Peptides against a protein of PDB entry 3JWR. Designs and how they scored, part 265

Target 1, 323 residues: chain A of PDB entry 3JWR
Amino acid sequence: TRELQSLAAAVVPSAQTLKITDFSFSDFELSDLETALCTIRMFTDLNLVQNFQMKHEVLCRWILSVKKNYRKNVAYHNWRHAFNTAQCMFAALKAGKIQNKLTDLEILALLIAALSHDLDHRGVNNSYIQRSEHPLAQLYCHSIMEHHHFDQCLMILNSPGNQILSGLSIEEYKTTLKIIKQAILATDLALYIKRRGEFFELIRKNQFNLEDPHQKELFLAMLMTACDLSAITKPWPIQQRIAELVATEFFDQGDRERKELNIEPTDLMNREKKNKIPSMQVGFIDAICLQLYEALTHVSEDCFPLLDGCRKNRQKWQALAEQ
Target 2, 298 residues: chain A of PDB entry 3JWR as posed
Amino acid sequence: TRELQSLAAAVVPSAQTLKITDFSFSDFELSDLETALCTIRMFTDLNLVQNFQMKHEVLCRWILSVKKNYRKNVAYHNWRHAFNTAQCMFAALKAGKIQNKLTDLEILALLIAALSHDLDHRGVNNSYIQRSEHPLAQLYCHSIMEHHHFDQCLMILNSPGNQILSGLSIEEYKTTLKIIKQAILATDLALYIKRRGEFFELIRKNQFNLEDPHQKELFLAMLMTACDLSAITKPWPIQQRIAELVATEFWEQGDQVGFIDFVCTQLYEALTHVSEDCFPLLDGCRKNRQKWQALAEQ

## One batch from the design tools (peptide; made by RFdiffusion4, then SolubleMPNN)

Design b2_p20_7_s4 (from b2_p20_7, 10 letters changed)
Fold by OpenDDE base, seed 1:
Structure b2_p20_7_s4 (fold): chain B 323 residues (1-323), chain A 20 residues (1-20)
Amino acid sequence: as target 1 above (323 residues)
Amino acid sequence: SEYDEAVELLEAFAAEAAAQ
């Protein structure tokens, strides 16, 4: 395609020029082409292209395929969300100094997972899928959409001309896919809630050890969640803008719940309760986000900007809630 | 159901925050 030709021929700017190592990164001003260029740079600077012998054209095609399989009519869970998740992962690996704590296969898997974790998202959550009796709800009992996202990821990875993993041995390939699946599934907040206690306890007791395979898996899951939720850590103008996108998508679901399912939406998805957004954001930060970024900062102090950003945004939301 | 529980938990905490 013309798009592929343009991407493959383009000069890829440095990570410094693209500012993709910054935790404060914003994609709002970037074109789709520039987001793809950023993605290429992430793979390159993480040594994934060299270490796994990726062909440039194949990588370009894969990126464009991933982007294409996000829906444009979804307010938040679109390509830009996936891209921002991946950028946060890149920043955590580089600026956050987590890269040296992980294997190349783990890094490869995490980056692929971050870009792929919401593939074909429809702008509705698992609860809606279940209640609407969608065919996907018959295929999967738990983490319905996350299983679907992984299936989409696998489909793309195996598509002709998109096989960025073709340079891996069979064993490396299997390992990578396993980690990708685990990482995508970990983005189900229900699983995060279920597992985070173990992680926090290990940190609290100073017993956390990445050399333990189980703890490694747990850490990768927590890191994925930290990147997936990283909008909450951004500078206030960026955070506020993204919160509006999230609210838009949630309200759209709530509207559909009323019309299609004849149910009253929860406050989070109720357009009529827009005035509760600030207090809900404070609650979300306190219940879900703060402890995660605190724990991540204990693993690597260089991740502190995420925690600091989260704390600052809590103050901003609290101030709005008090008005 | 576990996801729904997580959402409910979030809403509960949001309500508590609103009460402060």
Scores: peptide ipSAE 0.026, ipTM 0.680, DockQ to the pose 0.365
Fold by OpenDDE base, seed 2:
Structure b2_p20_7_s4 (fold): chain B 323 residues (1-323), chain A 20 residues (1-20)
Amino acid sequence: as target 1 above (323 residues)
Amino acid sequence: SEYDEAVELLEAFAAEAAAQ
């Protein structure tokens, strides 16, 4: 395609020029081409291209294939969300110094997982999929969409001309796929809620050890969630705009719940309760986000900007909730 | 579902934040 030719021939700017090492990064001003260039830079600067002998054209095609398999009619869970998740992962690895704590295969898997974790997202949550009796709900009992996202990821990785993992040994390939699957499944917030207590307790007791395979898996899951939710850490103007996209998607689901399922939506998905967004955001930060970024900052102090951003946005949302 | 429980938890905390 012309798009592939343009991407493959383009000079890839430095990470500094693209500002992709910044936790405050925004994609709002970037074209689709620029997001793809950023993605190439992430793979390159993490030494993934060199270490796993990726062909440039194959990487370009893979990136475009991933982007193409996100829906454009979904307000939030689209390519830009996946791209921002991957950018936060990159920033956490580089600026946050997490790279030094992980293997190259883990880094490879995390970056692929971040970009792929919401593939073919339909703008509705697992509860809606289950209640609507969608065919996917017959395949999987739990984490329905996350299983689907992984299936889509695997499909793309195995598609002709998209095989960015062809340079891996059979064992490396198996390991990478295992980590990708675990990382994508970990983005189910229900699983995060279930598992986070173990992580926080290990941190609190100063017993956290990345040399333990179980704790490593747990950490990768928590890191994926931290990147997936990273919009909450962004400078206030960025956070506010992303919150509007999230609200739009949730309200669209709520509207569908009324029309298709004949049910009253929850406050979070109820368009008529838009005035509750600030208080709900405070609740979300307190219930889900703060402890995660505190724990992550404990693992690596250089991740503090994520925690600081989350705290600042809590204050902003609280001020709006008091009005 | 575990997701529904997470949503309920979020709603509970949102309500608590609004009552302050």
Scores: peptide ipSAE 0.025, ipTM 0.671, DockQ to the pose 0.440
Fold by OpenDDE base, seed 3:
Structure b2_p20_7_s4 (fold): chain B 323 residues (1-323), chain A 20 residues (1-20)
Amino acid sequence: as target 1 above (323 residues)
Amino acid sequence: SEYDEAVELLEAFAAEAAAQ
């Protein structure tokens, strides 16, 4: 395609020029081409292209395929969300110095997972999928969409001309897919809530050890969530804009719940409860985000900007909630 | 479902935050 030709021929700017090592990064001003260039840079600077012998054209095609398999009519869970998740992962690995704690296969898996974790997202949560009796709800009992996202990820990885993992041994390939699956599934917030206590306790007791395979898996899951939710850490103007996108998507779901399912939506997805957004954001930060970024910062102090951003945005949302 | 429980939890915390 013309898009592929343009991308493959383009000079890829440095990570410094692209600012993709910054936790404060924003994609708002970037074209789709520029987001693809950023993604190439992430793979390159993490040594993934070299270590796994990726062909440039194949990587370009894969990136474009991933981007294409996000829906344009979804307000938040689109390519830009996946891209920002991957960018946060990249920043956490580089600026947050987590790269040195992980294997190349784990890094490869995390980056692929971050980009792929919401593939073909429909702008509705698992509860809606389940309640609507969608065919996917017949295939999976839990983490319905996350299983679908992984299936889409696998489909793309195995598609002709998109096989960025072709340079891996069979064992490396199996390991990578396992980690990708676990990482994508970990983005189900229900699973995060279920598992986070173990992670926090290990940190609290100073018993956290990445050499333990179980703890490694747990950490990768927590890191995925931290990147997936990283919008909450962004500078306030960026946070506000992203929160509007999230609200738009949630309200769209709520509207569909009323129309299609004949149910009253929860406050989070109720357009009539827009005035509760600030207080809900505070609740979300307190219930879900703060302790995660605190724990992540204990693993690597260089991740502090995520925690600091989260705290600052909590203050901003609280101030709005008090008005 | 576990997901519904998570959503309910978020709503509960949102309500608590709104009461502050």
Scores: peptide ipSAE 0.026, ipTM 0.680, DockQ to the pose 0.386
Fold by OpenDDE base, seed 4:
Structure b2_p20_7_s4 (fold): chain B 323 residues (1-323), chain A 20 residues (1-20)
Amino acid sequence: as target 1 above (323 residues)
Amino acid sequence: SEYDEAVELLEAFAAEAAAQ
């Protein structure tokens, strides 16, 4: 209640002041309140508040509810990750000029999805959830956590005083929820790997067309992944710090895999193989990231800073791997 | 090769990302 009152009464700084249009943005220096203010600014500057008649207090409550439903004891997949994903989405939409290619409903859905895509993340991946025989593994066969994230998102959106979508028509609401669900599910890297080839091929052949509904859906999925992985594009000092958070969470999972599941973790999650992090980061960039940001840049050249950042970080990681 | 290492890493990520 006090937090809501403080947020709702606060003057929201401009996007310029908050630097939330910058691809180089860092949240490290921001308080939780400031992250919430940034989020309000994202909704406002994307015209979502005006176009969908959002009540300020409802939006504030919703933001705080989303933040509250991220766990504090998870090293990486916490509110700050979701916030940074949303900020990258905002930057891609504004500075990257993707906004001009999407409908207002798609933009609304993407921003909500970005903020919500890891709700109640437990610091372990889907493989761990399945192998640990967690109750969630009984509900979903694939993309277990992403389904859970969407369920949490839906719960919040439907909670009293949090209904930021109440100004939508029934059809708009249905469309928005469909896109949110698809966007959250798209953050499962397994689905990214499965679908990215089609996207890259369309780009390569110069056949990519956002007017095609299937290709639009594919693009939104790729854009979500690009924002979700955007830590790899950040200036080197930021990238290093985020990589440490990721490594911490992965090693924590690996430790749990040893203790709770009696299995040897993969190198990625093996604390004893910390010295392989630089080479693994190079491999991650080459195998997963580079082509995505290249393709995104082909869709909108103004997204080049993401690709450039990824390339620069590859060089930095490669230099460390050679030591 | 560097390519093979990337493929192996991709496979590892895919395996870890997939529930099944």
Scores: peptide ipSAE 0.027, ipTM 0.680, DockQ to the pose 0.126; fails the geometry check

Design b2_p20_8_s3 (from b2_p20_8, 10 letters changed)
Fold by OpenDDE base, seed 1:
Structure b2_p20_8_s3 (fold): chain B 323 residues (1-323), chain A 20 residues (1-20)
Amino acid sequence: as target 1 above (323 residues)
Amino acid sequence: SADLEELEKKLAEALKKAEQ
């Protein structure tokens, strides 16, 4: 395609030029081509292209295929969300120095997972899928969308000309896919809530050990969630704009819940309760976000900008909730 | 996992059918 030719022939700017090592990064001013260039840079600077012998054209095609399999009519859970999740992962690995704590296969898996974790998202949550009796709800009992996202990820990875993992051994390939699956499934907030207590307790007791395979898996899950939720850490103007996209998508779901399911939406998804957004954001930060970024910062102090950003945004949301 | 290998096989078969 013309898009592939343009991407494959383009000079990829440095990570410094692209600012993709910054926790404060914003994609708002970037074209779709520039987001793809940023993605190439992430793979290159993490040594994934070299270590796993990725062909440049294959990587370009894969990135474009991943981007194509996000829906453009979804307000938040689109390519830009996946791209920002991957950028936060890249920043956490590089600037947050988490790269030094992980294997190349884990890094490869996390980056693929971050880009792929919401593939074909329809702008509705698992609860909507269950209540609508969607065919996917018959295939999976829990984490319905996350299983679908993984299936889409696997389909793309196996598609002709998209096989970025072709340089891996059979064992490396299996390991990578296992980690990708675990990482995508970990983005289900229900699973995060279920598992986070173990992670926080290990940190609190100073018993956290990345050499333990179970604790490693737990850490990768927490890191995925930290990147997925990273919008809450962004500079206030960026956070506000992303919160509007989230609210738009949630309100669209709430409107569909009324129309298609004949149910009253929750406050979070109720367009008429827009004035509750600031207080709900404070509640979300306190219940879900703060402790995660505190624990992550304990594992790597260089991740502090995520925690600091989250704290600053809490104050801003609290001030709006008091008006 | 056995489930992953089965899924890969099914997807590979589906891709082959879509190319026909």
Scores: peptide ipSAE 0.021, ipTM 0.563, DockQ to the pose 0.015
Fold by OpenDDE base, seed 4:
Structure b2_p20_8_s3 (fold): chain B 323 residues (1-323), chain A 20 residues (1-20)
Amino acid sequence: as target 1 above (323 residues)
Amino acid sequence: SADLEELEKKLAEALKKAEQ
């Protein structure tokens, strides 16, 4: 395609020029082409292109295929969300120095998972899909969308000309796919809530050990969630704008819940409760985000900007809730 | 917040249904 030719021929700027190592990164001013260039740079600077012998054209095609399989009519869970998740992962790996704690296969899997974790997202949560009796709800009992996202990821990875994993051995390929699946499934907030207690307890007791395979898996899950939720850590102007996108998508779901399912939406998805957004954001930060970024910062102190950003945004949301 | 407790409750119920 013309888009592929343009991407494949383009000079990829440095990570420094693109600012993709910054936890404060924003994609708002970036074109779709620039987001693809950033993605190429992430793979290159993580040594994934070299170590796994990725062909440049294949990587370009894969990125464009992933981007194409996000819906444009979804306010938040679109390509830009996936791209920002991957950028946060890249920043956590590089600036946060988590790269030194992981294998190349784990890094490869996490980056693919971050980019792929919301593929074909419909702008509705698992509860809506289940209640609407969607065909996907018959295929999967839990984490319905996350299973679908993984299926889409796998489909793309196996599509002609998109096989970025073709340089891997059979064992490496299987390992990578296992980690990708686990990482995508870990973005189900229900699974995060279920598992986070074990992680926090290991940190609190100073028993956390990345050489333990179970603890490694747990850490990768927590890291995925930390990147997926990373909008809450962004500089306040960015945070506000993303929160508006999230609210838009949630209100659209709430409107559909009333119309299609004949149910009253929760306050989070109720357009009439827009004035509660600041207090709900404070609650979300306290219940879900703060402890995660505290624990992540304990594993790697260089991840502190995520925690600091989250704390600053909590203060801003609290100030709005008091007005 | 009541909204987060409700979300946690719904998530817990959804998890319980999925384990079934």
Scores: peptide ipSAE 0.014, ipTM 0.459, DockQ to the pose 0.061
Fold by OpenDDE base, seed 5:
Structure b2_p20_8_s3 (fold): chain B 323 residues (1-323), chain A 20 residues (1-20)
Amino acid sequence: as target 1 above (323 residues)
Amino acid sequence: SADLEELEKKLAEALKKAEQ
């Protein structure tokens, strides 16, 4: 395609020029082409292109295929969300120095997972999918959408001309797919809530050890969630704009819940409760986010900007909730 | 499954805390 030709022929700017190592990064000013160029730079600077012998054209095609399989009519869970998740992963690996703690296969899997974790997202949560008796709810008992996202990821990876993993051995390929699956499934917030206590307790007891395979898997899950939720850490103007996109998508779900399911939406999904957004954001930060970024900062002190951003945004939301 | 119901309950509880 002309898009592929343009991307494949383009000079890829440095990570410094693209600012993709910054935790404060914003994609708002970037074109779709520039987001694809940023993604190429992430793969290159993590040595994934060289280490796994990726063909440049195949990587370009894969990126465009991933982008194409996000819906344009979804307010928040779109390509830009996946791209920002991957950028936060890149920043955590580089600036946060987590790269030094992981294998090349783990890094490869995490970057693919971050870009793929919400593929074909429909702008509704698992509870809506279940209550609407959607066909996907018949395939999977839990983490319905995350299973679907992984299936879409696998479909793209196996598509002709998109096989970025063709340079891997059979064993490396199997390992990578296992980690991708685990990482995508870990973005189910219900699974995060279930598992986070074990992680926090290991940190509290100073028993956290990345050489333990179970603890490694747990850490990768927590890191995925930290990147997925990273909008809450952004500079206040960016955080506000993203919160509006999230609210738009949630209100669209709530409107559908009323119309299609004849149910009253929760306050989070209720357009009439827009005035509760500041207090809900404070509650979300306290219930979900703060302890995660505290624990992540304990594993790597260079991740402190995520924690600091989260704390600053809590203060801003609290001030709005008091008005 | 009992596991799904537990996960849904935990998620609902977390969201409820965020709504307070």
Scores: peptide ipSAE 0.018, ipTM 0.535, DockQ to the pose 0.340
Fold by OpenDDE base, seed 2:
Structure b2_p20_8_s3 (fold): chain B 323 residues (1-323), chain A 20 residues (1-20)
Amino acid sequence: as target 1 above (323 residues)
Amino acid sequence: SADLEELEKKLAEALKKAEQ
C-alpha cells in the first residue's frame, strides 16, 4: 500500500526528537504516520529489531495492521489509546529504568501486548457484552474482550507479511506468546483488583523479588495496568482531554444500555450525571491508581513522574468536585 | 467514594461468578 511504502521509506527520528521517553508525552499533535514512526523507534531503541532480527518492512506492515484493527468510531479505546499505552511502557522501560529488570522476551511481549491489548475494541465493557448476550460472551466466561484482543493479536502476528516474530526460536516464540496473552488478560481491571493485593503486600513487606517467576508474572501484569491507566498521570490539560474521551465512550455505552437493553446506566455511564465526573475521578485515583503508582515507584524510583502526575491530577479533580 | 465501592463490589461479584 502507499501507506506502507511511505512508512517503510521514512527516516525514523530519534526518541529524543519524538519525546517518547517522556512520561508527560502527548500524541494529540501527532499524525498517524508519526505514531507509526514513534512505534518503530520504540522497537529499535529497545533493541528488539536487532535482537530478534526483525525485517523493517515486516515491522512496518505489522504496525499498520495493528493500527487498522482498531475501530475509528470508538471515542477512547482506539489506536491512540494503544499507542499511548505502548509509549508509557517505553518510557517506564527507558526513563523508569525497568528495562534492566526484564528479559528481552519480556520486553518484546510487553510492547506487542501494549499495542495489541484493545484490538477490535467495540467501545463497550465486558458487562455490556455479557448482558447483551453477544456471541463473544458464549466463548469466554470472564475477561471476554481481553481474550478477543489476544485472539486478534495472534491473528495479526500470524498473517502473511506481518510475522515480526519469525526470527525467534520455537521456544522463544511460545514464551513470547504466553507473556503477551498474560499481559493482555491483565488489562482486565477486575483481574487487577483481584491480584494487586498480593503485589502491594510483597512491596510493603520488602519481599518483592523479580527473580521469582510468579512475582515476575505479577509485576508484568501490574506494569501493564500502570501503562493502560497512564492517562491519569498526564499533565492536567492532557488528562482533562483524555477524561472527556473516556466519558464520551462511557456515555455512548449508557445510551445503548437504555436503548438496546432497557437498563438504567450506572452513574459512570450516565450522561445526565456528567457533573459527578470530578468526584468519580477522585474516587478512581484513590481506589485504583495511587497505590499502583506508589508500588511501581518503589520498584523503580525513576517511575516517580507517574505517581507525581497522578497526585497532581487528584488535586485538580478534587478542586473541581468542591465547586 | 460510594460509586467506587459499588464498582469494586460489582467487579468482585463478577469475579466470583466467573470462578463458579
Scores: peptide ipSAE 0.013, ipTM 0.454, DockQ to the pose 0.062

